# Peptides against a protein of PDB entry 3B8E: the designs that were tried, part 144

Target 1, 230 residues: chain A of PDB entry 3B8E
Amino acid sequence: PFLIFIIANIPLPLGTVTILCIDLGTDMVPAISLAYEQAESDIMKRQPRNPKTDKLVNEQLISMAYGQIGMIQALGGFFTYFVILAENGFLPIHLLGLRVNWDDRWINDVEDSYGQQWTYEQRKIVEFTCHTPFFVTIVVVQWADLVICKTRRNSVFQQGMKNKILIFGLFEETALAAFLSYCPGMGVALRMYPLKPTWWFCAFPYSLLIFVYDEVRKLIIRRRPGGWVE

## One batch from the design tools (peptide; made by RFdiffusion4, then SolubleMPNN)

Design b2_p21_5_s4 (from b2_p21_5, 18 letters changed)
Fold by OpenDDE base, seed 2:
Structure b2_p21_5_s4 (fold): chain B 230 residues (1-230), chain A 21 residues (1-21)
Amino acid sequence: as target 1 above (230 residues)
Amino acid sequence: ALEALLEALKKVQELVEKLRE
């Protein structure tokens, strides 16, 4: 998110504090919860063909999978960001290069895509209104991520929700998202303005997409062992 | 560590702003 902010010169989609809340508050507990997930019986039964090469391949595949999921999460966040800004009159194309004028306190006549002028204060309200939904989008997408990451090959429906720590992680993330979104003072302290409950649903298509993608991936792996999709 | 990270990120933001200027 920060790299795209720099490269595209768009208004800040996700605040620094929000990033820290994701990395330290949202991602760590799930990661810990996954460490306690039971290994799949099929993985444990496989003898390493070559301990060095198989470990490297598995690490690469896991890294690629997590990297891909992370990209989808970022895309979900940016989608929510662009939707909010578009609803406020700023189309995605208009946001390119706008940051210089957007962040200038002395420019109070920044025009949106429809010719409406925005004061600095109004712009910052809209910007901070994007931070919370971006965060919530990441959390909602992480629900699917956590559920899919507990298994490599088996369907979620086959493995079930056995890890109580994972379940706790899901609730903790949700509680944190609710706290940051609705607790008084978060707009001032964290630059996260209150979120309309409807925005929680903006991430659902992405969560569903990740879930479906992973289930299809796992289905392919089960049908074609040793395929490139691993 | 968190405060240090926040401070570092603020410095990066300031640097980026200066480079745009």
Scores: peptide ipSAE 0.006, ipTM 0.287, DockQ to the pose 0.022; fails the geometry check
Fold by OpenDDE base, seed 3:
Structure b2_p21_5_s4 (fold): chain B 230 residues (1-230), chain A 21 residues (1-21)
Amino acid sequence: as target 1 above (230 residues)
Amino acid sequence: ALEALLEALKKVQELVEKLRE
């Protein structure tokens, strides 16, 4: 998000402090929870055919899969960002290169896509209104990501939700999201204005997309062991 | 604990803002 802010010169979609909250508060517990997940029924029992090549191929495929999921997560966050700004009169194409004028407190006549002029204060309200939904979108997408990361081959329905630490991780990140979204003072402290409850649902299509994507991927792997999709 | 966390986050924010100047 921050890289896109710099490269595309768009209004800041997610604050640095919020990013730190994701990395340290949201991702850490889930990552630990995965370390305690029971081995997939066949992964640990399957002896590598070639210890050198099979490990490298598998690591590359896993890395690619996580990279794809990460891209979908980012896409979900940016989707929410663009939806909010569009609802406030700023179409995506208009945001390109707007940062310089957007962040200039002396310019109080920045025009939206419809010719409406926005003061600095108004622009910052809209910017900070995007931070919370972006964060929550990432959390909701991470629900699916965390669940699907339990296994590489077996469906979530086959493996089940036996890891109590993983379940705790899901609740922890959700509780953190709720805290940051609704606790008084977060707008001032973290530049995250309170989230309308409806925005929690904005990420659900992406969460579902990731879930379906991974289930289909796993299904293909089960039907074609050793395929490039693994 | 919650207040301490909020204060810590506030300090981090202030530091980040100083770094942006």
Scores: peptide ipSAE 0.008, ipTM 0.301, DockQ to the pose 0.038; fails the geometry check
Fold by OpenDDE base, seed 1:
Structure b2_p21_5_s4 (fold): chain B 230 residues (1-230), chain A 21 residues (1-21)
Amino acid sequence: as target 1 above (230 residues)
Amino acid sequence: ALEALLEALKKVQELVEKLRE
């Protein structure tokens, strides 16, 4: 997300606070659980298989899986971002290169795709309105990751974070998302304005996409054991 | 814990904003 922000010079789709909420709120508990589980798995896997090849394959697979899932999550977030901005008059093409003018406090006549002029304050409200939906989109997409993890219980991809810790993490993420979206003062405090409940549904297609992706991946792995997709 | 997290996030946000200035 941040790379696209830099490369495309679009208005900031995901605020620093939102990123921190993802990293610390959503990813930390999973990461801790993975660290414990890797420690447990390293203790358990020390015995049977050639530890060098299996570790490298698993690390590569995990890295590829997380990279791909992360890209889908980012796409989901950006979709929500572009939809919100489009509903506010900013078409995706118009956002390209707009950042410089968008972030300029002295430019109060930034035109949208329909010629409506936007003050700096109005633009920032719209920008901050995108941050919460982006975060919520990621949280909703992570629900699909839980389903993937649950279905992978039988597959070598023990993304099996202790199901309890992962589930707890998802509940924490969801609770945090609800708190940030609906708690009064979050717009002022964290630049995360309240989210309309309808925006939660914008992430569902991407959750489905991740589910389909994982099922296709599992199917490919089953059909071609030892492939690069593992 | 949530309040502490929010406060920490605010501090980080303020720091980032200061760094952007």
Scores: peptide ipSAE 0.007, ipTM 0.325, DockQ to the pose 0.038
Fold by OpenDDE base, seed 5:
Structure b2_p21_5_s4 (fold): chain B 230 residues (1-230), chain A 21 residues (1-21)
Amino acid sequence: as target 1 above (230 residues)
Amino acid sequence: ALEALLEALKKVQELVEKLRE
């Protein structure tokens, strides 16, 4: 997200505080919960692997899968960001290169895509209004990520939701997202303004995409053991 | 790791603020 902010020179889509909340608040409990997940039944049935070659391949494949999921998460966040700004009069094309004027406190007449002038305060309200939905989008997408991470090869429908700690992690991150989004004073303290409930649904297509992607991947792995998708 | 992340984020924030000046 930050790299795109620098490259495209757009208004900041996600604040540093929200990034910290993701990394420390939402990812830790789920990560711990996955350590207590039951091993896949197929892992125990695997033929003896060459410890040197097969571990390296598996680590690379895991890193690639997490990298792809992370990209889909980022895309979901940016989609929400662009939708919010578009609803406020800033089309995506107009945001390119706008950062310099956007962040300038002395410019109170930044024009949107429709010629409406925005004060510095108004612009910052809109910017900070984007931070919360971006964060919430990541949380909603993480629901799918956490569910799919329970298994490498088995479908979620086959493995089921057996880990109570994982379920607790999902509630914890959701509660944190709700707290940061709706608690009074978060706009001043964390620069996270209240979110309309409708914005929670903007992430659902991406959550579904991750789920479908992973199920398809797992299906391919089951049908082609030892394939490059593993 | 957490402290390193916090420090990195602070540095990034400072860098962003410098780029805004």
Scores: peptide ipSAE 0.007, ipTM 0.299, DockQ to the pose 0.023; fails the geometry check

Design b2_p21_6_s1 (from b2_p21_6, 17 letters changed)
Fold by OpenDDE base, seed 5:
Structure b2_p21_6_s1 (fold): chain B 230 residues (1-230), chain A 21 residues (1-21)
Amino acid sequence: as target 1 above (230 residues)
Amino acid sequence: SAVEETRRLIEEARRLARELA
């Protein structure tokens, strides 16, 4: 997200503190919970043909899969960001290169896509309003990510939701997201202004996309063991 | 407890951010 911010020179979609909350708050407990997940029945049965090469290949493939999931997650966040800004009069094309004027506190007449002038304070309110839904989108997408990470090859429908710690982690990150989004003072303290609850649903298509993607991937792996998708 | 710990971590992160700022 930060790299796209620099490259596109758009207003900051996600604050540093929010990023820290994601890294430390939302990812840690779920990651620990996955360590306690039951091993897949097939992992125990599949003898590594070559322990050195097969481990390396598997690690690379896992890293690529998680990289792709991370990209979809980022896209979901940016989608929500652009929708909110568009609703406030800033179309995505207009945001390109706008950062310099956007962040300048001495410019109080930045025009939106429709010619409406925005003061520095008004712009920052909109920006900080975007930080919240970006964060929330990440959390909602993480629900799908955490669920699919329970298994490498088996469908979620086959493995089920057996790990109570994982379920607890999902509730924890959701509660944290709600707290950061709606607690009074978060606008000043975290640069995260309250978001309408309806915006939580903006991330759901992306969560579904990740879920479908992973289920298809796993289906391919089950049908073609030893394929490049493993 | 985990939520409280996360809150503490966030507050600590805020303190650190203020100290760096």
Scores: peptide ipSAE 0.006, ipTM 0.275, DockQ to the pose 0.043
Fold by OpenDDE base, seed 3:
Structure b2_p21_6_s1 (fold): chain B 230 residues (1-230), chain A 21 residues (1-21)
Amino acid sequence: as target 1 above (230 residues)
Amino acid sequence: SAVEETRRLIEEARRLARELA
């Protein structure tokens, strides 16, 4: 999010403090939980045919899969961001290069896509309104990501939810998201304005997309062992 | 490799963002 903010010169979609909260609060516990996840029984029983080549191939394939999931997560967040800004009169095309004028306190006549002028305070309110739902979107998408990462080839329905630490991580990140979204003062402290509860559901299609994507991927792996999708 | 590199770049950017915050 921050890279896109700099590269595209768009209004800041997610605050730096919020990014820190994601890294420390939402990613750390899940990462630990995945480290303690019991290795898939078929992987553990399968002796590597060639330890050097098979490890390299597996690392590349895993990296690609996680990279693709990460891209979907980012897309989900940005989708929510663009929807909110569009609802407030700023179409995505209009946001490109707007950052300089957007962040300038002395410019109080920034026009939206419909010719409405926005004061500095007004546009900052809209910006901060985007931070919370972006964060929440990432968290909701992470639910699916964490669940699917438990196994390489088995369906989530086959493996089940045996890792109690993973379950704890899901609750922790959700609780953190709720706290940051609804606790009084977070708008001032973290520049995350309160989120309407309905926006929590905006991310669900992306969570579902990740879930379906991974299940399809795993299905392909099961049907074609040793394929490039693995 | 490109995805890993992108992920590394994102993580580095996140680190930098934390340092600047």
Scores: peptide ipSAE 0.000, ipTM 0.250, DockQ to the pose 0.024
Fold by OpenDDE base, seed 4:
Structure b2_p21_6_s1 (fold): chain B 230 residues (1-230), chain A 21 residues (1-21)
Amino acid sequence: as target 1 above (230 residues)
Amino acid sequence: SAVEETRRLIEEARRLARELA
């Protein structure tokens, strides 16, 4: 999120504290849960390779998986961000390069895509309105990401949800998201304004999409072992 | 340390929320 903020010079979609809550609060328990995940049935049938080489390969695979998950999560968050800003009159194209004027408190006539002028206070309210749903979207997308990362080749339907720690992590993340979204004072304390319950569903189509994509990918891997998709 | 810091931030947020409620 921060890289896109710098490159595109868009208004900040997520506050620093919220980013820390995501990176440290929501990702740790799931990461631990994945470490204790039961091996895939197909992996268990494979002969152990050289332990030194396998450890290195596993570290690379984990790093690549986390990188891909992080990108998918960011895309989900940005989707919600752009939807909210578009509903408030700021189309994605108009946000490019707008940061400088957006953050200038002395400019009180920043125009949206429809020619409406926004005061500094008004546009900061809209910015802070994006923080909560961005966070919630990441959590919701993370549900799907964690489930799909449980297996490399097998379908979730084949492997099942046997990891109790993973399930606990999902509930913890959801509880944290609900707390930050609806607890009084979060708007002042964390710049996270209360979230309308309807915005929880904004991430669901995206979560479904990545789930379907991963299932298709896994299906291709199962049908064509050793293909470029593996 | 990062986990503890995040916990502290959450606890502080909870405290602030109680003070503002």
Scores: peptide ipSAE 0.012, ipTM 0.281, DockQ to the pose 0.089
Fold by OpenDDE base, seed 2:
Structure b2_p21_6_s1 (fold): chain B 230 residues (1-230), chain A 21 residues (1-21)
Amino acid sequence: as target 1 above (230 residues)
Amino acid sequence: SAVEETRRLIEEARRLARELA
């Protein structure tokens, strides 16, 4: 997100503090949950695998999966960002290169895609309005990520939600998202303005996409053990 | 390679974001 912000010179989609909240607050508990679940699954799967080759393949698989999921998360966040800005009159194409004028306090007549002029204060309100939905989108997408990481090969429907740590992680990240989105003062403290509850649903297509992607991946792995998808 | 590169870019972006916070 930040690289795209720099490269495309678009308004900042996600504040630095929000990024820290994601990395330290939202990602950490899920990561711990996943570590425990992987440990349990690996203990159950301990047929004497050649520990060197299987560990390397597994690490590569995990790294690829996390990389892909991370990309989908970022895409989901950007989608939400662009939707909000488009609803406020800024089409994605118009945002390209707009950063310089957007962040200039002395320019109070930045035009949107429809010729409406925006003051600096108005622009910043819209920008900060995007931060919260971006964060929430990541959290909602992470729900799917956590659910899919339960199993390497089994469907979520087969293993169910037996991991109490995972359930706790889902609850914690959701509670954190709600807290950051609706707690008074977060707009000033974190530059995260309150989110309309309807925006929680904007992430659902991406969560579904991740879920479908992982189920398809797992299905392929089950049908073709040792394939390139592993 | 592309996934790893993208991951590195994301991690670098996160690092930069942390440095700017």
Scores: peptide ipSAE 0.000, ipTM 0.258, DockQ to the pose 0.022

Design b2_p21_6_s2 (from b2_p21_6, 18 letters changed)
Fold by OpenDDE base, seed 4:
Structure b2_p21_6_s2 (fold): chain B 230 residues (1-230), chain A 21 residues (1-21)
Amino acid sequence: as target 1 above (230 residues)
Amino acid sequence: SALEEALRKIREARELARKLA
């Protein structure tokens, strides 16, 4: 999110505190939970893990957890960000290069895509309105991403949800998201304004898409071992 | 900056998580 913020010069999609909450509050427990995931059934049948040489979590799982998940989370978050801003009159194309004027408190007539002028205070309200939904979107996407990353080849339906720590992590993330979104004072303390319940569903299409994509990928891997998709 | 420090802490936390995983 921050990289795109710099490159595209768009208004800040996610506050620093919110970023910290994501990475420290939501990512750690799930990441640890992957270490305690049961071995993939097809791997165990082929070759037993050597505890002296093999890492508990292989580099590929780590790469998926922190690479692919991160990219997908960013996409989901930015989707939510752009939707919110578009609903408030700022189309994505108009946001490009707008940061300089957006963050200037002395400019009180920044125009949206429809010619409406926005004061600094109004702009900041809209910006802060994006923080909570962006965070929640990441959490919702993590539900799918963490579940799919538990295996490389097997379907979630084949491997099952046996990792209680992972399940706990999912609930913890959800509880944290709910707390930050709806607890009184969070808007002032964390600049995370209250979230309409409807925004929880904004990321669902992405989560579903990722889930379907990964299941298809895994299906292809199972049918064509050693293929380019692996 | 506070942001850079935050990002550093995030990276450190992720690395720690990877080590624990």
Scores: peptide ipSAE 0.008, ipTM 0.251, DockQ to the pose 0.048
Fold by OpenDDE base, seed 5:
Formats: sequence, structure tokens, C-alpha cells
Structure b2_p21_6_s2 (fold): chain B 230 residues (1-230), chain A 21 residues (1-21)
Amino acid sequence: as target 1 above (230 residues)
Amino acid sequence: SALEEALRKIREARELARKLA
């Protein structure tokens, strides 16, 4: 997200505080919970690994899969960001290169895509309004990510939701997201303004996309053991 | 160290926000 912010020179979609809340608050407990997940039923049916070749290939494939999931998460966040700004009069094309004027407190006449002038304070309110939905989008997408990480080859429907700690982690990150989104004073303290509940649903297509992607991947792995998708 | 630096940056950003608010 930060790299795209620099490259596109757009208003900041996600604050540093929210990034830290994701890294430390929402990811830690779920990650620990995965350590207690029940082993896959197919682990014992796997062919003997060649320790020299298969381990390296598997590590590369895992890194690629997580990289792809991370990209889908980022896309979901940016989608929500662009929708909110568009609803407030700033079309995506107009945001390109706007950051310099956007962040200048002495410019109080920044025009939106429709010629409406925005004061610095108004712009910052809109910007901070985007931070919360972006964060919430990441959390909602993480639900799917956490669920799919339970297994490498088995479908979620086959493995089931047996890990109570993982379920607790999902509730914890959701509760944290709700707290940061709706607790009074978070706008000043964390630059996270209250979010309309409808914005939680903006992430659902991306969560579903991750889920479908992973299920398809796992299906391919089951049908073609030893393939490049493992 | 990275966490401490991040927390420091957060504090600085909050202080800056208070000065700007």
C-alpha cells in the first residue's frame, strides 16, 4: 500500500498506525492459532520428500501463494479507498499526482473531479475516513486467509473449523476492527473516523475471491500431486 | 527495535496531529 502511495502520488490510503494494528494486533493471534490447527489427513499419504529439491520448491510455492493473497488484500483495500473518494467527488484518475496539493495545509481550494473546492480540513476528514474502511477491508479479507491457511491440500469443507483458537482469533481481530472503527476519539487518536456498516461488505467479494482461488489451487494440487502449484 | 521505532513514529505522528489539530 505504501509503495503504491509513493508511485501514484495519491492521498494516503492507510495510516502507519493502522498498519501497525494489522501487523501486531490482527495477525499475531491468528498466526499463533494456526500452530494448533489439526494436521491434514493427507500428510501421511504424501510421497517421500526429496530433502534437497522438494523443500526448496515448496518454500518458493508457499511464498508465491502468500504473495498473491497479499496482492488481493491490497487490491481490496484500494478498491474501497477509491470508491469512498469517488463518492466524495474524487475520481481515481483525478487522485493521481494530487498528494502534493492534498497534503499542503496552505491550499484550501483543491478541486475535486466536479470542480468543488475542498479545504485542508475537509480533505483530511475524507482521507481519514478512508483509513478505517481500508483497515476493515484487510481484516475481512484476512478472515478468508486465515481459514484457507488451515490446510495446504484439503478443502476447508473437508478439514472443517475444528480449531477453536483460530475461531477466537477471528473474533478478536473483528472486535479490534470494530473498536478502532467506532470507539469515540479514534478519529483524533488514530486518524480513523467512524465507518458506515455498509462499507464492511465492500471487502466480501475479495474475501470470496481468495477463498475460491485457494480452493481451486488445492483442487489442482489434489488432482496433480507434484505439480508446480504445490 | 523496529517495533520501538514504529511506536516512536506513531507517537511523533500523534504529537504532530495534536499540534495541527
Scores: peptide ipSAE 0.007, ipTM 0.269, DockQ to the pose 0.027
Fold by OpenDDE base, seed 2:
Structure b2_p21_6_s2 (fold): chain B 230 residues (1-230), chain A 21 residues (1-21)
Amino acid sequence: as target 1 above (230 residues)
Amino acid sequence: SALEEALRKIREARELARKLA
């Protein structure tokens, strides 16, 4: 998010403090919960065909899969960001290069895509209104990510939700998201303005996309053992 | 910035942890 902010010179989609909340508060507990997930019996029973090459290939494939999931998460966040700004009159194309004027507190006549002028205060309210939904989007997408990470081959429906710590992680990150979104003072402290409950659903398509992607991937792996998708 | 670098390291560590999980 920050790289896109710099490269595209758009208004800040996600604040640094919010990023810290994601990395330390939202992602850490789920990551720890995954350490307690039971290993798949099929993985443990497999001997590598070539211990050196197969390990390297598997690490590359896993890295690629998680990289793809991370990209989908980022896309989900940016989608939510652009939707909110578009609803407030700023179309995505208009945001390109707007940062300089956007962040200048002495410019109080920044025009949106429809010619409406925005004061600095109004712009910052809209910007900070984007931070919370972006964060919530990441959390909702992480629900799917966390669930799919417990297995490499088996479907979630086959493996089930056996890890109580994993379940706790899902509730914890959701509770944190609710706290940061609705607790008084978060707008000042974290630049996260209150979020309408309806915005929680904005991330659902991406969460579903990740879930479907992983289930399809796992299905292919089960049907074609040793394939490139593994 | 130092903060950005720290965040990068945290992300890398988390990614590694996910790969090992």
Scores: peptide ipSAE 0.005, ipTM 0.236, DockQ to the pose 0.044; fails the geometry check
Fold by OpenDDE base, seed 3:
Structure b2_p21_6_s2 (fold): chain B 230 residues (1-230), chain A 21 residues (1-21)
Amino acid sequence: as target 1 above (230 residues)
Amino acid sequence: SALEEALRKIREARELARKLA
């Protein structure tokens, strides 16, 4: 998000403090939870892989899969960002290059896509209104990501939800998201204005997309072991 | 490799943002 902010010169979609909250608060516990996940039912039944040839292929495929998931997560966040700004009169194309004028407190006549003029304070309210939904979108997408990362080959339905630590991780990141979204003072402290409950659902299509994508991927792997999708 | 590099750059940018924050 911050890179896109700099490169595209768009209004800041997610504050630096919020990014830190994601990395330290929402990603850490889930990552630890995965370390305690039970091995896949078939891992112990597999013959030892050739350490020279099979490692490189698997690392590339794993990195590609996680990279694709990460891209879907980013798309989900930016989708929410653009929807909010569009609802407030700023179409995505109009946001390109707007940062300089957007962040200038002395310019109080920045026009939206419909010719309406926005004061600095009004613009900052809209900007900060985007931070919370963006954050929540990432968390909701991470639900699916965390669940699918339990296994490489088995479906979530086959492996089940037996890891209590994983469930705790899901709860923790959700609780943190709720706290940051609705606790009084977060708008001032973190520049995250309260989130309308309806915005929690904005991320669900992307969460579902990741889930379906991974289940399809795993299905292909099960049907074609050793394929390029693994 | 390109994705790893992109992820590395994102991590570096996040670390930089953390230092600037």
Scores: peptide ipSAE 0.000, ipTM 0.242, DockQ to the pose 0.023

